# Designs tried in a protein design run: peptides against a protein of PDB entry 6O8C. Part 215

Target 1, 262 residues: chain A of PDB entry 6O8C
Amino acid sequence: VGLRYEKISLPKIHPRYDLDGDASMAKAVTGVVCYACRTASTLLLYQELMRKGVRWLVELVKDDYNETVHKKTEVVITLDFCIRNIEKTVKVYEKLMKVNLEAAELGEISDIHTKLLRLSSSQGTIESSLQDISSRLSPGGLLADTWAHQEGTHPRDRNVEKLQVLLNCITEIYYQFKKDKAERRLAYNEEQIHKFDKQKLYYHATKAMSHFSEECVRKYEAFKDKSEEWMRKMLHLRKQLLSLTNQCFDIEEEVSKYQDYT

## One batch from the design tools (peptide; made by RFdiffusion4, then SolubleMPNN)

Design b2_p29_5_s1 (from b2_p29_5, 11 letters changed)
Fold by OpenDDE base, seed 3:
Structure b2_p29_5_s1 (fold): chain B 262 residues (1-262), chain A 29 residues (1-29)
Amino acid sequence: as target 1 above (262 residues)
Amino acid sequence: EEEEERRRKEEEELEKEFEELLKEIEEKK
């Protein structure tokens, strides 16, 4: 998962004055730095899109959580009501036993009561699980999305613009070197200017490559790794919520079997 | 003769500066 990009390197630069070689070198450098600019832009776009995706997923999981909590609450109310009704029935049968009436029916009702109490205990476990999930999703929790704003590259960093400035400087030198090549031979002063421009070109190119590597690629890779890890955890959490919802439905179904005794 | 010698020295200095810059670039790779 992630954008594939090629590792770029500057061409070998020779100190020897050579109009043909220098023009060719400058062309290659221009190409490399141009690729860096485009790649930096693409990496930035990817991260911005991923940030939107992260926000979307957070809201989705929060909605799932709220639905699960709602269902749990409904089941708790139903279960508690059923338990109270069974307890009333148990009391009636206990009174009947005291007057030597049917004891066999009390056993069945008592068993139902015990089963309902077990269901109530399981509901408590579900509640604890939901609280854990809530804590993880809360601000400062383990699944907080604050990293998405902190990690990676941002438009405010102006990395693409900085690289573009360097590219412009390099491109100007390249065009001059094309002209120099066409002249075949330069006057002494023009030759000296050419040599100085060659040094400037290397300076700009090195600066561009360093910036691209350290500020664009490295930060992108960190963001990508963090996003993948976070995404896996969020999807797992969503599955947990679904499991809890299903458990609530199972409890509700079981409780419905005992409603005839209330 | 003096002008030719001056030009030669200036070229040599430029070449040295360029070589130093190349070394710096290679070290950063």
Scores: peptide ipSAE 0.021, ipTM 0.541, DockQ to the pose 0.705
Fold by OpenDDE base, seed 4:
Structure b2_p29_5_s1 (fold): chain B 262 residues (1-262), chain A 29 residues (1-29)
Amino acid sequence: as target 1 above (262 residues)
Amino acid sequence: EEEEERRRKEEEELEKEFEELLKEIEEKK
């Protein structure tokens, strides 16, 4: 998933002096570099938007984490309370047995106690998982968003502005070539200027295309790939949090069945 | 005649420079 852009290339360049051909070529070059400028701007905007999205997702997952921790804490408190109550009950029944009183429910209560202890042991696993998640979300963790500031293109790179400068130079030459074409024939000096301008146009165009490809497209693709990888990991983490939350709910539900005995 | 020859030489040099530039561009692709 990402912005789709067309692969652009410079038109074929003929070294031969041809006022009509040169004007047409210059027009085509202007169009290509113009597209590059617009595309670079769009790619930059996309990346900036994605960076905002990344930050948003980090905060969302942190909130999910906090909610899970809160739920886990509630369950632990409830479970511990239930265990303590059951233990008191067990002691009472044990005392009753020592005085030869009927304790038909002792076996059931003991079974409940065993089940509660098993549930309590699972809380340790949940805690460890939460700690792992916390470490991954922490600054410098495996899911840190530092890559979002390092990868891709940034406004500070001034790529769009640099391309725009080159486009301006190219456009100026194009307009001159339109005028030259209208003259049908140039004097020797003007012809030489035209030839020099043609070389300059090619130089600027090549520089623009190189800059676009290497500093805009390539870096964008790297950012995109990194963002997709990171996003997959974050979504997986979120699923893990959901799983842990569900485990807490399951434990709470099971504990609720035994609260009637306490 | 000398001026025409000079002009022709300058044009040939410009064409050569242009061809070299094109070659450099192609090599960088």
Scores: peptide ipSAE 0.021, ipTM 0.540, DockQ to the pose 0.699
Fold by OpenDDE base, seed 2:
Structure b2_p29_5_s1 (fold): chain B 262 residues (1-262), chain A 29 residues (1-29)
Amino acid sequence: as target 1 above (262 residues)
Amino acid sequence: EEEEERRRKEEEELEKEFEELLKEIEEKK
């Protein structure tokens, strides 16, 4: 039921110049953005795997549909043949009845004929159901997989790479802050650079978190929700196909019982 | 003394810009 990930937030940033605090903060920010990069990669992989699974499932259901159609066609041919044979038998017995033969055999054959005609009528219902399923699986149908290509994140979006670039910038500043901490005291110019780098760090971090939240997580969640809904519908459709197949087998079995009388 | 005062003013301006950036970040959360 999808990948679980932890909700992440940036640490609180204090405007106060503090070499020890700034180094610690930068380390924490680096960790958070690193997690975002890894998570984005994992979410992308999940979606790509799901897209493959969706395509596979569509093909599987199409195969199930085709098998059901073939079975239905076989049953129709068998049923029609049986009906024609029974009708010929009825005509022969009707002619014999004119010559004082027992009415009991004609009654039994007539009942079989009526039952076969009822089975033929049920075949029409199966045909209509198959047509409905075909329409749902068709391009633009209710069970089309077009959403899988549209929703979510894609490798072409380069989200992981974009986040990695930001992480690299953040990491560079973190290493500088670690050096600054080791110096214990900075010259005026170096102190100003440190303050500017702190601003840049926050800028990059905020950009990374915004991108992660809006372009990765949100889109992933939308994809996940649609995939779950679609899969439930597809599973239901497969059950319908199985039911139709079983109905065809039941009809075939019943027809076979009557063929013994012809 | 004039250079120290200039440095202090530049630092105060940088702190203000930083605080404004932080406020923008917090407002977007």
Scores: peptide ipSAE 0.021, ipTM 0.540, DockQ to the pose 0.655
Fold by OpenDDE base, seed 5:
Structure b2_p29_5_s1 (fold): chain B 262 residues (1-262), chain A 29 residues (1-29)
Amino acid sequence: as target 1 above (262 residues)
Amino acid sequence: EEEEERRRKEEEELEKEFEELLKEIEEKK
């Protein structure tokens, strides 16, 4: 679940010269852009933390995969050994049957042999599943983490810094408008400067909001969506690995029951 | 009087530029 943020918009700007209104407007704009800066910073932090989490999870799943492969290999060796021993026993009993020994014991051993062969066949399915998982985790695979480096916003983009510069400009104008308001009436030249600064304020504010929306929010949402999808897939993959591990343990347990006969 | 009229015209031009800028901002939203 990604960070929740409030949708922000610039206040309505009145083109009319009004010292009180302009000061109030500038204050509101400052607040909105300040919120945008803080939000952008928070969104960036979240993404960086998620990237760390993604890297960590990839390594964890790779470790789980390697452990599963190791366990599978162990079970294969054990099964092969058990099968070879049972086959030797079957051959001995077949020779003994020619000398009038009980067919019942041979039947039981033959059934065990058949069961072991079935278990060995299931290893092929496990192997194919592991290969599929490996392919998905491989570079360029469906579960590669390359998207985490491409999607979203990065510290190198300097989005927060860019917004902060704009906020500083807006804040300076706001403080000037506060002074202008206190003077109640401006001289002609000061009034023209005020009007010009108002235009600058709007320009900076619009630029800030556009940058925030297009470069921060939009990219964050894309990153969030991609991360959620990827995380679901990774969770499913981990469950698959766990299932395969459990299958290996189940096979090992069954084989252990037959080892007493060899 | 001529200087006041010139100042008034400059103010009207600045207001027009401001209104145009506001319109552009609104259209881009």
Scores: peptide ipSAE 0.021, ipTM 0.541, DockQ to the pose 0.687

Design b2_p29_5_s2 (from b2_p29_5, 12 letters changed)
Fold by OpenDDE base, seed 4:
Structure b2_p29_5_s2 (fold): chain B 262 residues (1-262), chain A 29 residues (1-29)
Amino acid sequence: as target 1 above (262 residues)
Amino acid sequence: SEAERKRREEEEKLEKEFEELIEEVEKKE
């Protein structure tokens, strides 16, 4: 999970004045920072999409939870009804036995009663599990999605825009260096300007790369790691809910076998 | 000439400053 991007680095910059070399270097720097801008934008987009996905998944899991609770409630009602009916039947047969009526049927009914009580006991475990899941899904729970709002990069950080500004400055210098190269020789003042611009280029490039690495890539990686961890937990929780639902269905099926006796 | 000497000195100073800047950045990386 995650976007693949190439690790980028600035080309080696020589302090020596060289119109051809400086133009080539500036071109390379422009390319690198341009890539950083595009990558930063892509990483931001990915994170925004993931945040949407996180919100979606939270709602999905909440829906799953509600459905499971509903099913559990249905089964509990059915089971309790069945138990009450069996208990009434047991009482009737016990009275009949006092009058020397058939004991064979009482044994079967008693066995059914025991089985139903066992099933009822399992419902308590299901309820406890559902309560645990509910607590985990709560805003302060272990599956809270607050990290999605905190980790990573956000549009409000204006990282892409900041990088774009630096790229614009770098690009301007690059175009000037292309012109300088075409002149083959610069006047003293122009040469000095070129040298200063080279320093500015390096400054902007370094700033861009630092910003990209520290404010874009690093934060993205942190977001990615958190998202993966959270996603695993959420998927596991969904699996648990499914398991609980299946248990409810199993109980319902078992109860249905005994409803003919009630 | 004095003017040429000053130009060379300024150039050398600029180159040195640039080298120092590069070194500082490289140390931070």
Scores: peptide ipSAE 0.022, ipTM 0.550, DockQ to the pose 0.842
Fold by OpenDDE base, seed 5:
Structure b2_p29_5_s2 (fold): chain B 262 residues (1-262), chain A 29 residues (1-29)
Amino acid sequence: as target 1 above (262 residues)
Amino acid sequence: SEAERKRREEEEKLEKEFEELIEEVEKKE
C-alpha cells in the first residue's frame, strides 16, 4: 500500500543551437519538473496523513492495553478469592474426614483446587506477555513512533517550495524560448543570451530532479517501508492483546463454574 | 570577416562548455 508514481527523467538536451528544438525541449523539461512538484506535494501529503494515522493507532493500542490490564487484574482478584475459599473448604473437609465423612467430596474439591492453581499459573504468563507489550510500546521500545517524526519528508523541509522556485525559473526560460522561436532568427547578442539561458535551464532542471529524487522520493520510500513494517507489528500486537483478553475471559468463565463450590 | 570568425569561436566555446556541463552532470548520476 502506498502512492504510485511514475519514474520521470529529463529529456535529452542537445548542445546545438536550434530555436525550434530548444523550445520543444524546454516545454518537455517544464512538464517533467511540474510533475515532480505535484508528485512531491502528493508524497508529502500522504506522509502527513500517515503520521496522523500512526498517532491515532498508538493511542488506540494503548487503550486496548489498558483495558486488557484492567481485565487481567479483575480476573486475578476473582481467581485469588476463589482459591482462598477453596483452600478454606479443603481444610474444613480434611478435619471432617477424621470424623468419617465421605472421601469423594474431598476429592472433588481437591481437584477443583488443582485446576484453579493451574489457572493461576497461567496468569503469570499473561502478566509476562503484558509486560513485554508494555516495554514495546514504551518511548524507547521497538514499537515507538519516533521513526514517524524522523523518517520521510516534512512540511518544514520546504521541498515543494524549493522545487516550485526551480520550476518558475525553468518556466520563465521556456516562455522566452517560445518567443525566440517566434522570431525565427535572433541577433548575435540575443543568440548568446539564448545559449546561456539554455545552460541555466539545464542547471535548474538537473537540480530539481536531483532534489526530487534524493530528498523527496528516496525519503518517501524509506518512510513507506518503515511505516509498513511498523504497521504490521502494531496490528500483530493488537491481535496479541485481543488474545490475552480472550484468555482472561476464558479463565473468568472457568472460575465461575467453580464458584458454587466456594 | 574577422568579426564572424570571432563569433564562431565564441559559439564553439559555449557549445563545448555546455557539453562539458552535461557530461559532468551525467557522471554524477
Scores: peptide ipSAE 0.023, ipTM 0.553, DockQ to the pose 0.926
Fold by OpenDDE base, seed 2:
Structure b2_p29_5_s2 (fold): chain B 262 residues (1-262), chain A 29 residues (1-29)
Amino acid sequence: as target 1 above (262 residues)
Amino acid sequence: SEAERKRREEEEKLEKEFEELIEEVEKKE
């Protein structure tokens, strides 16, 4: 679940010269851009934390994979050993059959041998599945975490700093407009400066909002969507690994039933 | 129009000033 933020918009800026209105407008703009700065910072922090989480999860899944591979290898060794022992026993009993001895026992041992060979064949399927998982986790694979470094916003983008610069400019104009309001009437030259500053304020505010929307919010949303998709896939992969592990245990259990005959 | 030209010129000026300010911020960090 990603962070929720309030949708913000700039107040309407009227072209009319009004000292009271302009001061109020400037105050509102300052508030909006200030909120944008804080929100951008929060969104960035969230993404950075999520990137750490992604890296952690990748390592966890790799560990799960390695454990599964280890278990699989153990089972293969045990199974192969059991098969070899049964095969030796079969050969002995086959010799005894030539003298018509212990026919019933030979049949039972032969059946066990057949079952063990079937279990051995299933190992190929497990191996194939593990290879598939490995390929998905490998660099360039479908579950690679490269997206986490590419998508979203990063500290190096300096988005918060850029917005802060604009906020500073806007704030300065706001304070000037407060002073202008207190004067109640400006001289002609001061009035022209006020009008010019109002245009500057508009420019800075618009730039800030555009930057916030396009470079912060949009990229954050893309990151969020990608992260959710990736997380679902990773969880599914973990379930697959668990299934493979269980299959190995099942085979081991079956083999243990026949160890008394070897 | 001339008014539009003047607005564009001012925007370009402000854009340049903005970039300079950003550079200053980056240097302080």
Scores: peptide ipSAE 0.028, ipTM 0.536, DockQ to the pose 0.041
Fold by OpenDDE base, seed 1:
Structure b2_p29_5_s2 (fold): chain B 262 residues (1-262), chain A 29 residues (1-29)
Amino acid sequence: as target 1 above (262 residues)
Amino acid sequence: SEAERKRREEEEKLEKEFEELIEEVEKKE
């Protein structure tokens, strides 16, 4: 589900002074750090988009929850009304039985009453399940989206900008090494400067790669893993809500069969 | 010449310092 990126590593830097080799090395380093900068930007954008998606999904699931609760409430009202009507009918027939009239219909009505009471009991289980779901979606619950704001990289971290600064330093040295190569031979002082710049290039490159790996890639991977886990749980919860809704419909359908007796 | 000897010694020192820097960075990775 996540963005694919290639693992990058710095080229081997030879300590020996070599104008041609150093220019080639500097070019390669520039390319690697440039890729890191672009990749960091892409990873950041992906995470920002995912955060928006997470917020959207939370609202969607909350809507599903509210719809399920609404349906459950409607069914409870209908069921309670049906039970009350059947109970009135039972009382009437019980009075008639005392006068030795019409025993055959009382048994059927009593059976219906028993079935309706069982259906009413099942509503308690649905309610408990909905309460559990509500708890999981609540702030501090197991499906809270607080992780989306905490995990990963953020624009405020300025990781891309930091990498860009290092890239600029490296690029400057690379351009100088191209010039040095073109000179074929440097004076002693210029040679010493070249050697120092090579050390600086290595320092900047290493710093860039460490920053990329530790502050960009690692945090991105953590965000990705957390997002996948959370998404799976949210989808499962949505399926649970659908199941509860279907149970409400099943109860409503069953109740409708008995409405002719009320 | 003595000047050439000193130059070579400084170059060798710089190379060693660079090698040490590379090794230190590689250990941190």
Scores: peptide ipSAE 0.021, ipTM 0.550, DockQ to the pose 0.872

Design b2_p29_5_s3 (from b2_p29_5, 14 letters changed)
Fold by OpenDDE base, seed 1:
Structure b2_p29_5_s3 (fold): chain B 262 residues (1-262), chain A 29 residues (1-29)
Amino acid sequence: as target 1 above (262 residues)
Amino acid sequence: SEEERRREEENKELEKKFEELLKEIEEKK
């Protein structure tokens, strides 16, 4: 999981005045910064899509949780009913024991009662597990999605737009350098302007690359790492919920075996 | 010749300023 991008760097810029070299350099710089802009946009899009996916997954897991809770509640009701019925039966047989009629059957029913009580105790463990899951999914819990809103880059940061402004400045200088190259030789004043523009180009390019690296790439990587970790934990949580659901079904099946005695 | 010398001096000064700028940028990296 994650978007792959190529590491980019600015070409070497020489202070020497060279119309052909400067035009070529400017073209290369334009290409690099253009790639940075496109990459920044792609990284932003990826993060936005991931945030959507995170929200979706949270809702899905909440639904799974609610289903598990519902099933657990159903089993608890059924189990409690069965226990109450068995207890009534035990009392009846205890009265009959005074007449020595049903000793063997009383033992069997008492054993069933004990087994049902054990099953009831296991429900406490399931409840505790569900409470733990609920706490983890809560807004202040360990699996909250608040990180998705805090980490990474956001459209409101306007990183792509900032880079685009710098790219526009660089591109303008590039086109001028292309014209300068076509002139083959510049007058003194135009030569000085060319040299100043070369400085500006490098300044803008460096600013763009710094911004790209620090505000786009680094933040993206941090977001990616956190998202992967969170996703792994969420998937594990879903498996836990499934396990709890299966435990509830197992208990229900076991209880059904004793319904003939109730 | 004097005008050419002046142009060369100005060019050298601009090159120096450019080199200083490059150095500053490299130091910030």
Scores: peptide ipSAE 0.033, ipTM 0.537, DockQ to the pose 0.877; fails the geometry check
Fold by OpenDDE base, seed 3:
Structure b2_p29_5_s3 (fold): chain B 262 residues (1-262), chain A 29 residues (1-29)
Amino acid sequence: as target 1 above (262 residues)
Amino acid sequence: SEEERRREEENKELEKKFEELLKEIEEKK
């Protein structure tokens, strides 16, 4: 579950010159843009933490893969050895049958040989599955983590800093509007400056909100969706690896039952 | 006075310019 944030909007700005209203409006705008700055910072931090988590999970899955491959290799060696021994035994019994010995024991050994060959065939399927997993985890594979470096927002984008600069400009105007309000009435020149500053304030605020929405929120949502999808696939892959490991153990157990005949 | 009337006219003109700017900003959202 990603971070929850509230949708923010700028307050309505009236063109009428009103020292009390303009001070109140400027205060509200400052609050909204301040929230945007804090939210952008939090969203960035979340993404950076998730990137670390992604790298960690990749290493974990690679370790699981290597363990499975190792176990599979051990089982293949054991199984091949058992098959060779059973084949030697079959040859001995075939020679004995030619000398008029009973065939009952040969039938049992032949059945064991057939079962071992089936187990050997299943190892080929496991190998194919492991190769598929390896391919998916490769740098160009479907489960590559390259998206984590591409999607979302990054510290290098300087989004928080850009928003902070705009917030500083807005805050400065707000403080001036507080002073203007305290004067109750401005001289003509100061009144004109106030009107121009009001336009500047709205310009900065709009720029901040646009940047926040388009460069911070939108990219964050894309990153979040991609990360959730990727995470589900990786967890499923881990389950597949566990299944393959269990299959190797099952084969090893079956082979152990026939070791008395080798 | 004539000076007071001139100031009122200038204020009205500035208000119109401000309204136009606000409209442009809202359209870009």
Scores: peptide ipSAE 0.034, ipTM 0.526, DockQ to the pose 0.832; fails the geometry check
Fold by OpenDDE base, seed 4:
Structure b2_p29_5_s3 (fold): chain B 262 residues (1-262), chain A 29 residues (1-29)
Amino acid sequence: as target 1 above (262 residues)
Amino acid sequence: SEEERRREEENKELEKKFEELLKEIEEKK
């Protein structure tokens, strides 16, 4: 689940010259853009942390995979050994049957052999599943983490810094408007400057909001969506690995029951 | 006075330009 943030919008700006209104408007704009800066920073931090988490999870799953492969290999060796021993026993008993000895035991051993062969067949499915998992985890696979480097915002984009520059400009104008308000009336030249500054304020604010929405929020949302999708797939894969591990243990346990006969 | 008239005209022009800018920004949204 991603970070929650409030949807922000610029206040209504009137073109009419009004020192009180302009100061109030400028204050509000400053607040909004300030919030945007902080939010952008937070969103960036979140994404960076998520990227670290993604890398961590990939390594974790790879470790899980290796452990599962190891366990599978162990079971295969044990199972094959057991099968070979049972087969030898079957041959011995078959020879004994020719001389009418121990016929009842041969049936039991033969049944065990059949069961072991069934277990051995299941190993092929496990192997195929492991290979599939390996392919998915491989570079360029379905679970590749390349999206984490592509999607979202990055420190190198300098979005926060860009917004901060705009905020600084806006804040400067706000402080000037606060002074202008205190003067109650401006000389002609000062009034003209005020009007121009108001235009600049709006320009900077609009630029900031557009940048925030398009380059920060939108990209963050895209990153969030991709991360959630990827995370679900990874968690599912871990469950698959666990299932495969459990299957190996089950087979091992079953084989252990027959080792006394070998 | 002529000076006052010029000032008023300049102010109106600035306001008009500002309104146009606002309109352009709104249209791009």
Scores: peptide ipSAE 0.033, ipTM 0.532, DockQ to the pose 0.894
Fold by OpenDDE base, seed 2:
Structure b2_p29_5_s3 (fold): chain B 262 residues (1-262), chain A 29 residues (1-29)
Amino acid sequence: as target 1 above (262 residues)
Amino acid sequence: SEEERRREEENKELEKKFEELLKEIEEKK
């Protein structure tokens, strides 16, 4: 879920000298660029918060991974111990069978042994899955968070500050245009200054809007899209880890039932 | 007056330059 913002555009600027119209235009431009500054700040904040969230999620998934690995290791040790005990029992009963004793018990124990070996084989699949997950989480892996540091806008870009400087210049011209409007008529020199300031205002406004669009909005949208894609993959990975953990618990429970026969 | 005419011509020239600047900016968008 990303931040929504309104698409903004500069008002149409007419070349005609009109003190009332120019003051109104300058006011509108000031409003638009002011909105751009605020929006840029909000978009930056969103990205910084998302970067923190990404780091948090990575650590969470790493913890889940380590817990799963630990559980898997515990189950392997328990399973191997159970297999060794059953094998010893099988050898004892095989000797007894030579004297035609306890044939039914040997059959049951042999069947348990076969089931335990099957469970042991499934551990290889779990191990392979864990290795795949580890590879994906590793530096340079498919789920690396390096994109979060590369994509989007950053405080070091100083985009908000750059826009604020342009806004200050525009605001100054707007205040002058308000004064000019109040005079109703300007002397020749003042009129020429007004016309020149109008050009400057347009220049600053265009620069601000271009910077906002290309360096703030576009990069934000790229960051947003990448973050959504990455988040979906990470959540899926976490579900895979949970599935593997549950498989380990299921195996442990089954092994515990067979331990009563050893 | 001739001075008023001169001012009007200068204003028209500035308007023309401004329009050219606007067109240039629009073309770069």
Scores: peptide ipSAE 0.033, ipTM 0.528, DockQ to the pose 0.791; fails the geometry check

